# Peptides against a protein of PDB entry 5Z08, part 222

Target 1, 168 residues: chain A of PDB entry 5Z08
Amino acid sequence: RQKDEWAKKTSSLMKQLDWFIGEHLGAMLAAEELGGPVVGELMEIDPDDLSAGFNAHGKLKKATSQPDLDRRQRRIDDIWGPQDEQGQAHKRKRGADEALAASAEMRDLIEQLMNKLVEAGGDNSATYVEIPRESAAARFLVRSKVAMFHPNDARRLRLVDFGRDLDD
Target 2, 222 residues: chain B of PDB entry 5Z08
Amino acid sequence: GLPRLIDAIEEASKIPAKRRQTPIKPTIEKLTTHLYTHGASPDSLLRLADLLTLRNHLDQASLAAITRNLYPSSTVSDEVVLRFIGALGHGQLKPTLALQALFLRWLVMVYHLLENPGVLGQVYGVLFDLLDTAAIRPQLCHLLALVTRRKHVRPFRIQAILTLSRQTGGDPNLTGLLRVFKNYYPEIIVGDATKGRASAFKHPDPQWRQHLDEIQQRRSEA

## One batch from the design tools (peptide; made by RFdiffusion4, then SolubleMPNN)

Design b2_p22_5_s3 (from b2_p22_5, 14 letters changed)
Fold by OpenDDE base, seed 5:
Structure b2_p22_5_s3 (fold): chain B 168 residues (1-168), chain C 222 residues (1-222), chain A 22 residues (1-22)
Amino acid sequence: as target 1 above (168 residues)
Amino acid sequence: as target 2 above (222 residues)
Amino acid sequence: EKEWAEKLKELEEIYQRLQYAL
């Protein structure tokens, strides 16, 4: 009975987390991956100005017609390019696909971090997840103080132990 | 519906309790039940914010009951936020400090639903200057912990918190806020006065959060 | 039981910190 109640509460909270990641966080993570605003940094970017894309410094680029825009910039331009009805539909679809991908990455990363913490049995060295790249999801987890990088290896991420007093 | 309940309460709020023809309590109970079940639309939130923040003849228990059930069904506008911020501090026309603490707690719990979280950053100074008010300090520190960005972490504010921390004997909420500041400026020495336990700023009400999430999910499915 | 309570507490903290980082 009590175990079943804990399982139900955990399942309910997981569903809430999944919904939060999918409906709120995914699009923002995708925007950051595309060189948009950092998640939780309210860039004073008018949503209408988001259409202009972002410069290498994460600031709004004026739509300069330069053809040699890097593959990532082409994806941004495909996502934010001209308002033809077909272009908008492809743009919306790509934006949705990137948001879904970012949501999935975030969810998977959280799950891996939690699993490694449990598996480590108190060995802090075993709590690290290897990440293939520094993603918007990984950066957001660190900014959120959910995770921390290994001090000597930015490819290793661990869950912050919330049970330990921050004084250790 | 909710608008009609708000209408009835608005009209009743203009009249002293002793001069009301009908007791308002049953209408408040209907309102709070409706809010609990369905939440409040942006328009309804604004009207309720006015009822909560403006001086009227509603009793404190009724105002607290409305605030405890103030679930947004959608987003929270800048206008709603500014009504609650404007209600903070000392003054004869302002709500009680107990009610202000509930407003700050509410803002913490709905922070992720703000249409523009930047609005709180714009009023950061107003919020920060209220840290000396002990009755609202716990919730205020929590809200500031959410709102604080690098642009807000200024030397004068660091010094103000350090001074206030010493004066309060190391209030754990101030220590918690200093730890947030330290994320932007690692060189901030959280001195001996802050050797105390820092607040982790945990969610004030997990059950309220769960119920809010259920209300918000129903909107996305509609 | 303790392990499930710990997992739930971790999830609650994660969820809260994510919401607050927005």
Scores: peptide ipSAE 0.428, ipTM 0.681, DockQ to the pose 0.369
Fold by OpenDDE base, seed 1:
Structure b2_p22_5_s3 (fold): chain B 168 residues (1-168), chain C 222 residues (1-222), chain A 22 residues (1-22)
Amino acid sequence: as target 1 above (168 residues)
Amino acid sequence: as target 2 above (222 residues)
Amino acid sequence: EKEWAEKLKELEEIYQRLQYAL
């Protein structure tokens, strides 16, 4: 019973993580891999314009009706887009394929990092995953403080041990 | 169905409790039971956001009960998010600070379901300027920790958090937010006054998350 | 049980840190 509840909770959180990687992170990782902006810098909208959207009574002045899926697709299309409909369709498909590839790479890298941490049994030297390249996924994991590079080898990545108190 | 329950509550919300012909509590209980079982569609979420954020004659217990059961069955639109953000702060026409804290907690718990997480980044200034409001600060710091990007980490905001941290005797939520800022600018010295235990901003309700996941999973199977 | 709790905690922290880094 309790083991099954923990398994369900873990599975649910994995699904959320997979959704987050696939639906949010993958396109940004793909953009970084393709020489676009660094993950997280793409979302630069000035906060001052939306603060003006509120009246003195704390009510919205304008309903912001623009669906966000269209903005991400437009950004991928803006990174890729030739102006012709066929070229835009091919670029949208390529952008989607690159986002899927980046999502899969991030997911696989997280899984390898977690598996190595379990296999190491507390030996920090055995926790390193060898990465074939410094990908946007690997860089993002390091920037996020999820992973860290080996101090002497940028091809070796390990999961940050979250069980250690940050004070040690 | 859910729309009819919302209709009944909207009509009742226009009338002071003492002048209602029928008690609203049974309808609120039906609504919260429905929300717990099925969640709320995007359209229903918007209507419920208006009921929660607009001045009406609903009692605080009913508003809190709706908020605690406000499970999205799908995504959360920018419009829904902005209704909750517009309800924050001081004023006679705004919801109570206790209810605002529940809204911020809800936004934290549904952050992964936002159609556009960037919408919160657009209103970052509005959220940041409310950090002095002690009653909402814990949930506000948690939300800001999720929302903060490099563009938001400005010298004036760093100094504002440091000043407020000193004034509050090192509020652990402010120290937690400053640690998030330090991820973007490692050179930020969290001064000796902030040596307190920083908040780790853990999920505020693991049971609520699990139940949300069950609601969301049923949508993917349909 | 302890192993599952540790794995869940690790996943929670990964997910949270990824969200904060965007």
Scores: peptide ipSAE 0.442, ipTM 0.620, DockQ to the pose 0.336; fails the geometry check
Fold by OpenDDE base, seed 3:
Structure b2_p22_5_s3 (fold): chain B 168 residues (1-168), chain C 222 residues (1-222), chain A 22 residues (1-22)
Amino acid sequence: as target 1 above (168 residues)
Amino acid sequence: as target 2 above (222 residues)
Amino acid sequence: EKEWAEKLKELEEIYQRLQYAL
């Protein structure tokens, strides 16, 4: 009985998390990947800061060149701008595909991070997941304080241990 | 429907309880049941925010019951947020501090549904200046922990929290807020005032979260 | 029982932190 209640609660929460990633977060992650607004930082990023992108540590870079600003602005306009009539169906489909891809990447990354934490058995060195690239998903997990990069290797990401008191 | 229930409560709120022809409690119960089942639309949220924040003849139990069932069915507008922020602080026209704590708790629980989370960043100073009010400090520190960005972390605010932490005997919520500040500026020496346990700012009500998620999911399916 | 409670707590914390970062 009690074990079944815990299993039901866990399953319910997983479904809620999957819904949140797929239906709420995925489009915003895709927008960030395409050079749109940063998830959760929309209001603090000057348009000029949006052009700069993030460094390997999740910090805003300085905008290097006007051409990159124009390319990002075009991508922002392609995502958030008025969809011209003829391109709307292809742009909508592409946007949906990118949102699905971003959702899948986030979900997979969370799963890998959780699995590595369990497998490590308390060895912090074994808790790192290797990421092929710095994605919007990886950056968002770090900003959310869900994950952290390895101090010396931005390709290695680990789950934050929530069981540790903040004083440790 | 919900609008008619709000109309009836708005009219009743203008009249002292002793002068009402009909008891309002049954209408409040219908409203809270409706809110629990369906949530509130943006328009309904604004009307309810006015009922909760403006001085009227509604009893504190009714106001608290509405606040506890204030599930957004959609997004939360800047106008709704600003009604609740404008209701904070001391004054004869302000809601009770107990009700203000419920509003802050509500803002924490719906933060991810704000149309513009930066509206809270714009009023950061107003929120920060209320940290001395002990009755709302726990929820206020939690909200500030969500809202704080690099631009808000200033030397004078760091010093203000450190001073207040000493004066309060190391309130764990203030220590928690200082740790959030340290995330933006690692060089912040959180001195001896932070040897105390920091609040982890856990979700205030997991059951309320779960029910909110169920209401929000129904919207995406519609 | 303890393992299930720990896993649920971890998921709750992940979900909460993701929501708060928006």
Scores: peptide ipSAE 0.418, ipTM 0.681, DockQ to the pose 0.358
Fold by OpenDDE base, seed 4:
Structure b2_p22_5_s3 (fold): chain B 168 residues (1-168), chain C 222 residues (1-222), chain A 22 residues (1-22)
Amino acid sequence: as target 1 above (168 residues)
Amino acid sequence: as target 2 above (222 residues)
Amino acid sequence: EKEWAEKLKELEEIYQRLQYAL
């Protein structure tokens, strides 16, 4: 009985987290990854906004030809293709794909972090997940105080232990 | 130490400022300096919470100064939280709304240090019913944004926020709270009433957070 | 039972911190 209730609550919360990541956080993560604003600086990034790209200051690039496009901005412009109707559809699709990819990365990273914490059985050295890159997802988890990098290795991320009573 | 400073302030708080033999300001300054440097233990936090929330003869500037320097060196107990929650709202015995806003801001900033974050969820109704109080609404919405879980998102509360949002001309903080509700119920139409930019509930004071982290880190190393 | 409670607490905290950082 009680186990089933905990399982149901956990499942319900996981669904809420998945929804939050997918529907709310994903586009913002994708925007940050694409050189846009840091997550939480700009709320409700439309996938169309992702398609427009971001300037070096993380602001939505209005179509003005500023020449010193950082390599990242060139990549965004290259990513988002011509402004024709087909290009707009491709841009929207690509913005959605980037948001989905960012959501999946965040979800996977959270899951790995949680699994490593459980598997470690209290060994803090075993709680680290190796990350292939410093992603917007990883940065956001650290900024959110959900995770922390290994002091000597920025490729290793661990979940903040919320269960340790500070007295132990 | 901190306990002796609190003792002196407690005694002074019983006496009207005009009848005090000694100015309390130097003692308040010593207290706030100590709090800034070392933080407050759970026991000291409780005593300070009583000083801040109970009607006494301390001036508003002193109370605000203590609140702005109320760094926990450890955890924050349910009892401390409940003192601050009990101090909210209208009443002759309650702190000023300006001070209440500082308490709510403090609760937001120390939320991660609560021994039992669930305590705020238990008093959710009390907090929610204060949303009509404009002076505390910004910080109250921020706190509610942290506290809100699916169990709190009820049709009557959704409607209450929507109604209040319309009445306030789309208060960004209410819109922000509705966004948090929408995370649990996507079907919530944050309708035309929310033509305003939703408040992003960002940390109220990054410098205060950084200093708190430094105080907390010293505890983990001891 | 304890394990499930711990996992739920952890998830709640993660979710909360993510929300707070926006």
Scores: peptide ipSAE 0.462, ipTM 0.574, DockQ to the pose 0.316; fails the geometry check

Design b2_p22_5_s4 (from b2_p22_5, 15 letters changed)
Fold by OpenDDE base, seed 5:
Structure b2_p22_5_s4 (fold): chain B 168 residues (1-168), chain C 222 residues (1-222), chain A 22 residues (1-22)
Amino acid sequence: as target 1 above (168 residues)
Amino acid sequence: as target 2 above (222 residues)
Amino acid sequence: EKEWAEKLKTLEEIYQRLRYSL
């Protein structure tokens, strides 16, 4: 009975988290990965704004072809193609795909972090997840105080122990 | 100390500005500086909540300045919460809608410091019935998005949001709240009016949050 | 029971921290 209630509450909260990541956070994470603004600096990144790319200052590029496109921005421009209607549709689709990919990465990383915390059984050394790269997702988790890097290894990420921080 | 500053402001609040012997602005500035530096204890928060919510002779700029610096140094009691909730809506004795929006924003920003978050769930109906008030709707939807549990997601409230969303041309905050409802009941059809932009209900003030965290950390070290 | 409560508490804290870091 009580276990079933906890399971239902957990499932409900997971759905909320998945929705939040997919509908809001994913586009911003994708923007940061694409050399856009850091997550939280621009409150609203329209997927259409993702399509315009970002300048070296993380600002939305207005349609003017300035030559000093950072390699990431070139990839964005290559990704997002010509500004014709078909190009805009492809841009929107690819922006959506990048947002979905970033959402999936964030979701997977959270799941790994939670699983490692459970598996570690109180051993803090065993709570670290190895991350293949410092992603926008990983950086955001750290900035959010959800996770922390290993002090000597930025490839190791662990969940913050919220239980200890509340009992102290 | 903070209590003495509150005493001075309480006394000044009883007197119309034109009849005060001394300008209150310097005392308000001292209060806001103190609040910014040290935060407010639970007792001080209650007194400040009364100053902010009860009709007095303080000017709107002073009330807004206090609200913007209302950092809790500890927890937020049910009594403090209920003072702010009681101040919401229309009425000659109630604070301005602009100030009410600041109170709702404050409640959002301190939600994690509530002694009993359940208190907001008890007044859920009162909050929900104010959704038609456009001036407070953004912050109200954000607060409701935090407070909403399965027990609050009722057919009549779903229909009320859908109706209001249609009437407002798809207010992103209402769409955001409806998405929160949909998390509890996936079968909720978010109609075409809600296919638009939904609010993520982001933290209203990241700098305020950071400063609050610094004030709260000093408490754990003390 | 304790484990599920802890997991739920952890998940809630994650969700809140993420939501308010935007």
Scores: peptide ipSAE 0.550, ipTM 0.625, DockQ to the pose 0.334
Fold by OpenDDE base, seed 4:
Structure b2_p22_5_s4 (fold): chain B 168 residues (1-168), chain C 222 residues (1-222), chain A 22 residues (1-22)
Amino acid sequence: as target 1 above (168 residues)
Amino acid sequence: as target 2 above (222 residues)
Amino acid sequence: EKEWAEKLKTLEEIYQRLRYSL
């Protein structure tokens, strides 16, 4: 009985988290990865905004031809291609795909962090997840105080111990 | 210290402003400065919750100033939470709706510090029944969005939100709350009147959050 | 039981921290 209730609660919370990541956070993470605003600075990033690209200051490029296309903006323009109707559809699709990819990365990273915490059995040295790169997802987890980098290795990320902060 | 400031304010709160021998404003300023710098202990929070929620002779500006600086230095007890919840709604003895909105905002901002977050789930019905009160609805929806679990998502509540959403012309906070409900029951049909922007229920005050985190960090280092 | 409670607490904390970091 009690185990089943815990399982149900956990499942429910996981669904909420998955929804939050997928429906709200994913587009913002994708925008940050594409050189857009840092997650939280711009709320409700439309996939179309992802397709328009971002200037060096992380602001949505309005269609004005500013010449100094930072390498990131070129990459965004290269990713999102010409603004024909087909290009717009491809841009929207790519924006959605980037948001999905960012959502999946965040979800996977959270899952890995949780799994390592359980596997470590209290050994803090074993709680680190090896990350292939510093992603928007990883940075957001750190900014959110959900995770922390290893002091000597930025490729290692661990979950913050939420328990100790309450009992001390 | 904080207890002495609270004592002085408690005594002043019993007396109409026109009959006070000393202005209370300097004491309120000292209190708010202290709260901003050090936060409030659980015991101090309870006393302050009583000052904020019980009918007294404190002016609305003072009550609002205390509420805006009500940083917990530790956890928030069920008793403190229940004082604020008990202060909600209409009535001659209730705080103003503006102050109630600040209380709800405060509960949102300190939700992670509750000793028992489940206490809000126990009073879910009380909170939900206040959704028709427009002045507190934004913060109330935000709090409900944090508190809502599958057990709270009942057909009658779904219908109540849908009805209220239609009546309000699609309040984005109600749409946001319906979205939270849909996380538990995807089959919930959000009617056409709820087509629109939903509130994401972001943190109400990032600066307040940052300052709270600084106060809370001092506790973990001690 | 303890393990499930801890997992749920951790998930709740993750969710809240993420949600309020926006």
Scores: peptide ipSAE 0.544, ipTM 0.638, DockQ to the pose 0.321
Fold by OpenDDE base, seed 3:
Structure b2_p22_5_s4 (fold): chain B 168 residues (1-168), chain C 222 residues (1-222), chain A 22 residues (1-22)
Amino acid sequence: as target 1 above (168 residues)
Amino acid sequence: as target 2 above (222 residues)
Amino acid sequence: EKEWAEKLKTLEEIYQRLRYSL
């Protein structure tokens, strides 16, 4: 009975987290991966400004045709740039696919981080997940204070210990 | 449906309670039940925001009951946000400070549903200037903790928080906000006045959050 | 029981921090 209640509560919360990642966070993560605004930093990006793309400094480029658009910025422009009706459908699909991929990466990373915390049995050295790249998902977890990079290795990520009083 | 309930309440809000032909309480109860079950559409949210923020003849208990059940079924528009922000502060035409605290709490709880979270960043100064208002300070600090970006962390605002923290005997919410500022500028000396407990800005109502998530999930499945 | 409570607490904290960092 009590174990079943805990399992049910955990399952319910996991479903809520999965929904939040998939339906809300995924598109923002995808935008960051494409060279768009950093999730949670550029909250002032007008959706219309997202269409103009970002310069190398993360500022909105005005619609001027400058040729040296970084390949990622070209992908943003390919997703958000003015294309004909057929191009818009392909762009919407590609945007949805990137959002789905970013959602999956975030979900997997959270799961790995949680699993490593359980497996480590209190050994902080064993709590690190190895990440193949510094993704938008990994960066967001660090910015949100959910995770921390290893001090000497940016490819190693662990959960923040939430049990430590913030007084340290 | 919800629009008809709002229509009835809007009409009743124009008339003093003593002059109403019918009691409004049963209609408010129907509205709050509907909101709890289904949430409010963007259009309904705007209408309800006007009812909550504009001076009318609705009683404070009814306004508070609507606010406590103001579950968005979708996104929250900039216009809805700006109605609530415009209702903040002192003035004879503004809602009570108790109701303003509920609005700020609501904005915190729906922050992730804003169509443009940047709208709050644009009104950051307006929000920040209200920190001296003790009755709304806890919720205001929480909202500012969510909204604050590097561009908002200015020397004059740091000094204003430090001064107000000293004047308030180290309000934990101000200390919490100063810790958020320190995340952007680690060199900020959180002086001895901040040796107190800082607010962690935990979600104000976990049950409300859970119920909101259930309403939002039904939208994605429809 | 303690392990389940800790796991749930961890999930709650993750979920809250993610939501508030947007």
Scores: peptide ipSAE 0.544, ipTM 0.644, DockQ to the pose 0.358; fails the geometry check
Fold by OpenDDE base, seed 1:
Structure b2_p22_5_s4 (fold): chain B 168 residues (1-168), chain C 222 residues (1-222), chain A 22 residues (1-22)
Amino acid sequence: as target 1 above (168 residues)
Amino acid sequence: as target 2 above (222 residues)
Amino acid sequence: EKEWAEKLKTLEEIYQRLRYSL
């Protein structure tokens, strides 16, 4: 009974993670791989200009048409945007295929990182996964503090020890 | 449908409760039930953000009930985010600090659905300057912990948090935010007064998250 | 039981860190 409940909870969470990767993260990872915006990189707007920009009604006074938002949206639109019907269908299909590939890479990398953690039995030196390339997926895992590179080898990635970081 | 419920609430919000011909509570209950079942579209979400953030005659319980059921069925636009940010702080035209804390909690819970997470980084200064407001500080620190990037970790902000941490007797949320800053600048010494337990900034409501995920999944299947 | 709990905690932490890093 309890083991079955833990298995169900784990399966449910894995499905949620897979959905999150596939529906949200995969497209952004693919955009980064295609030379689009970096996942989780923020546009720089001066906060002081925005703090002065709120009116008494909570609306931003200056439509800061931030050229960089338009540039980022243009890059996304250049990756995903409407070209002519046939070229657009091919570009959408290519974009969808790249998003699926990026999602699969992220899923596989997470699975490998978790499997190595279990196999290592507490030996942190044995927890490294060898990655064939520095992908958008690998970079995002490191930026997210999910994984870390080996100090001397950027081809080796390990899961962050969440147990120690919570107790320290 | 949801638009008609919002129309009725918008009209009722213009009239003081004592002068309304019909009780608004049944309409609020229909709205919250609909939001719980289907979520809010981007257009509906913007209209609801205006109802929640603009001064009107809706009671605090109704506003809180709408906020607790404000499940996006899709993405959250920059305009919606900016309505909630613009509603923060002190002033007679601002929502109550209790409602502002619910807005900040909501922003934390929907952070992954923002069309542009960068919008919060752009208003980082506005959020940071509100850290002295004790009533919203827990949720504000959590939101800042999500939003903070290396560019935001400036010497003056480090010193401001350290000073405020000393003044508050080492608020765990401020210590948690300092730990986030330390991830970008390891040399930041969290002084002895801040050696208290740091907040881990766990998800505020796992049940709300699960229900949001169910609403979002139905959109991908439709 | 302990191993399943640890796996679930690890997955939860991965999921949260990914969500919050967008």
Scores: peptide ipSAE 0.544, ipTM 0.637, DockQ to the pose 0.369; fails the geometry check

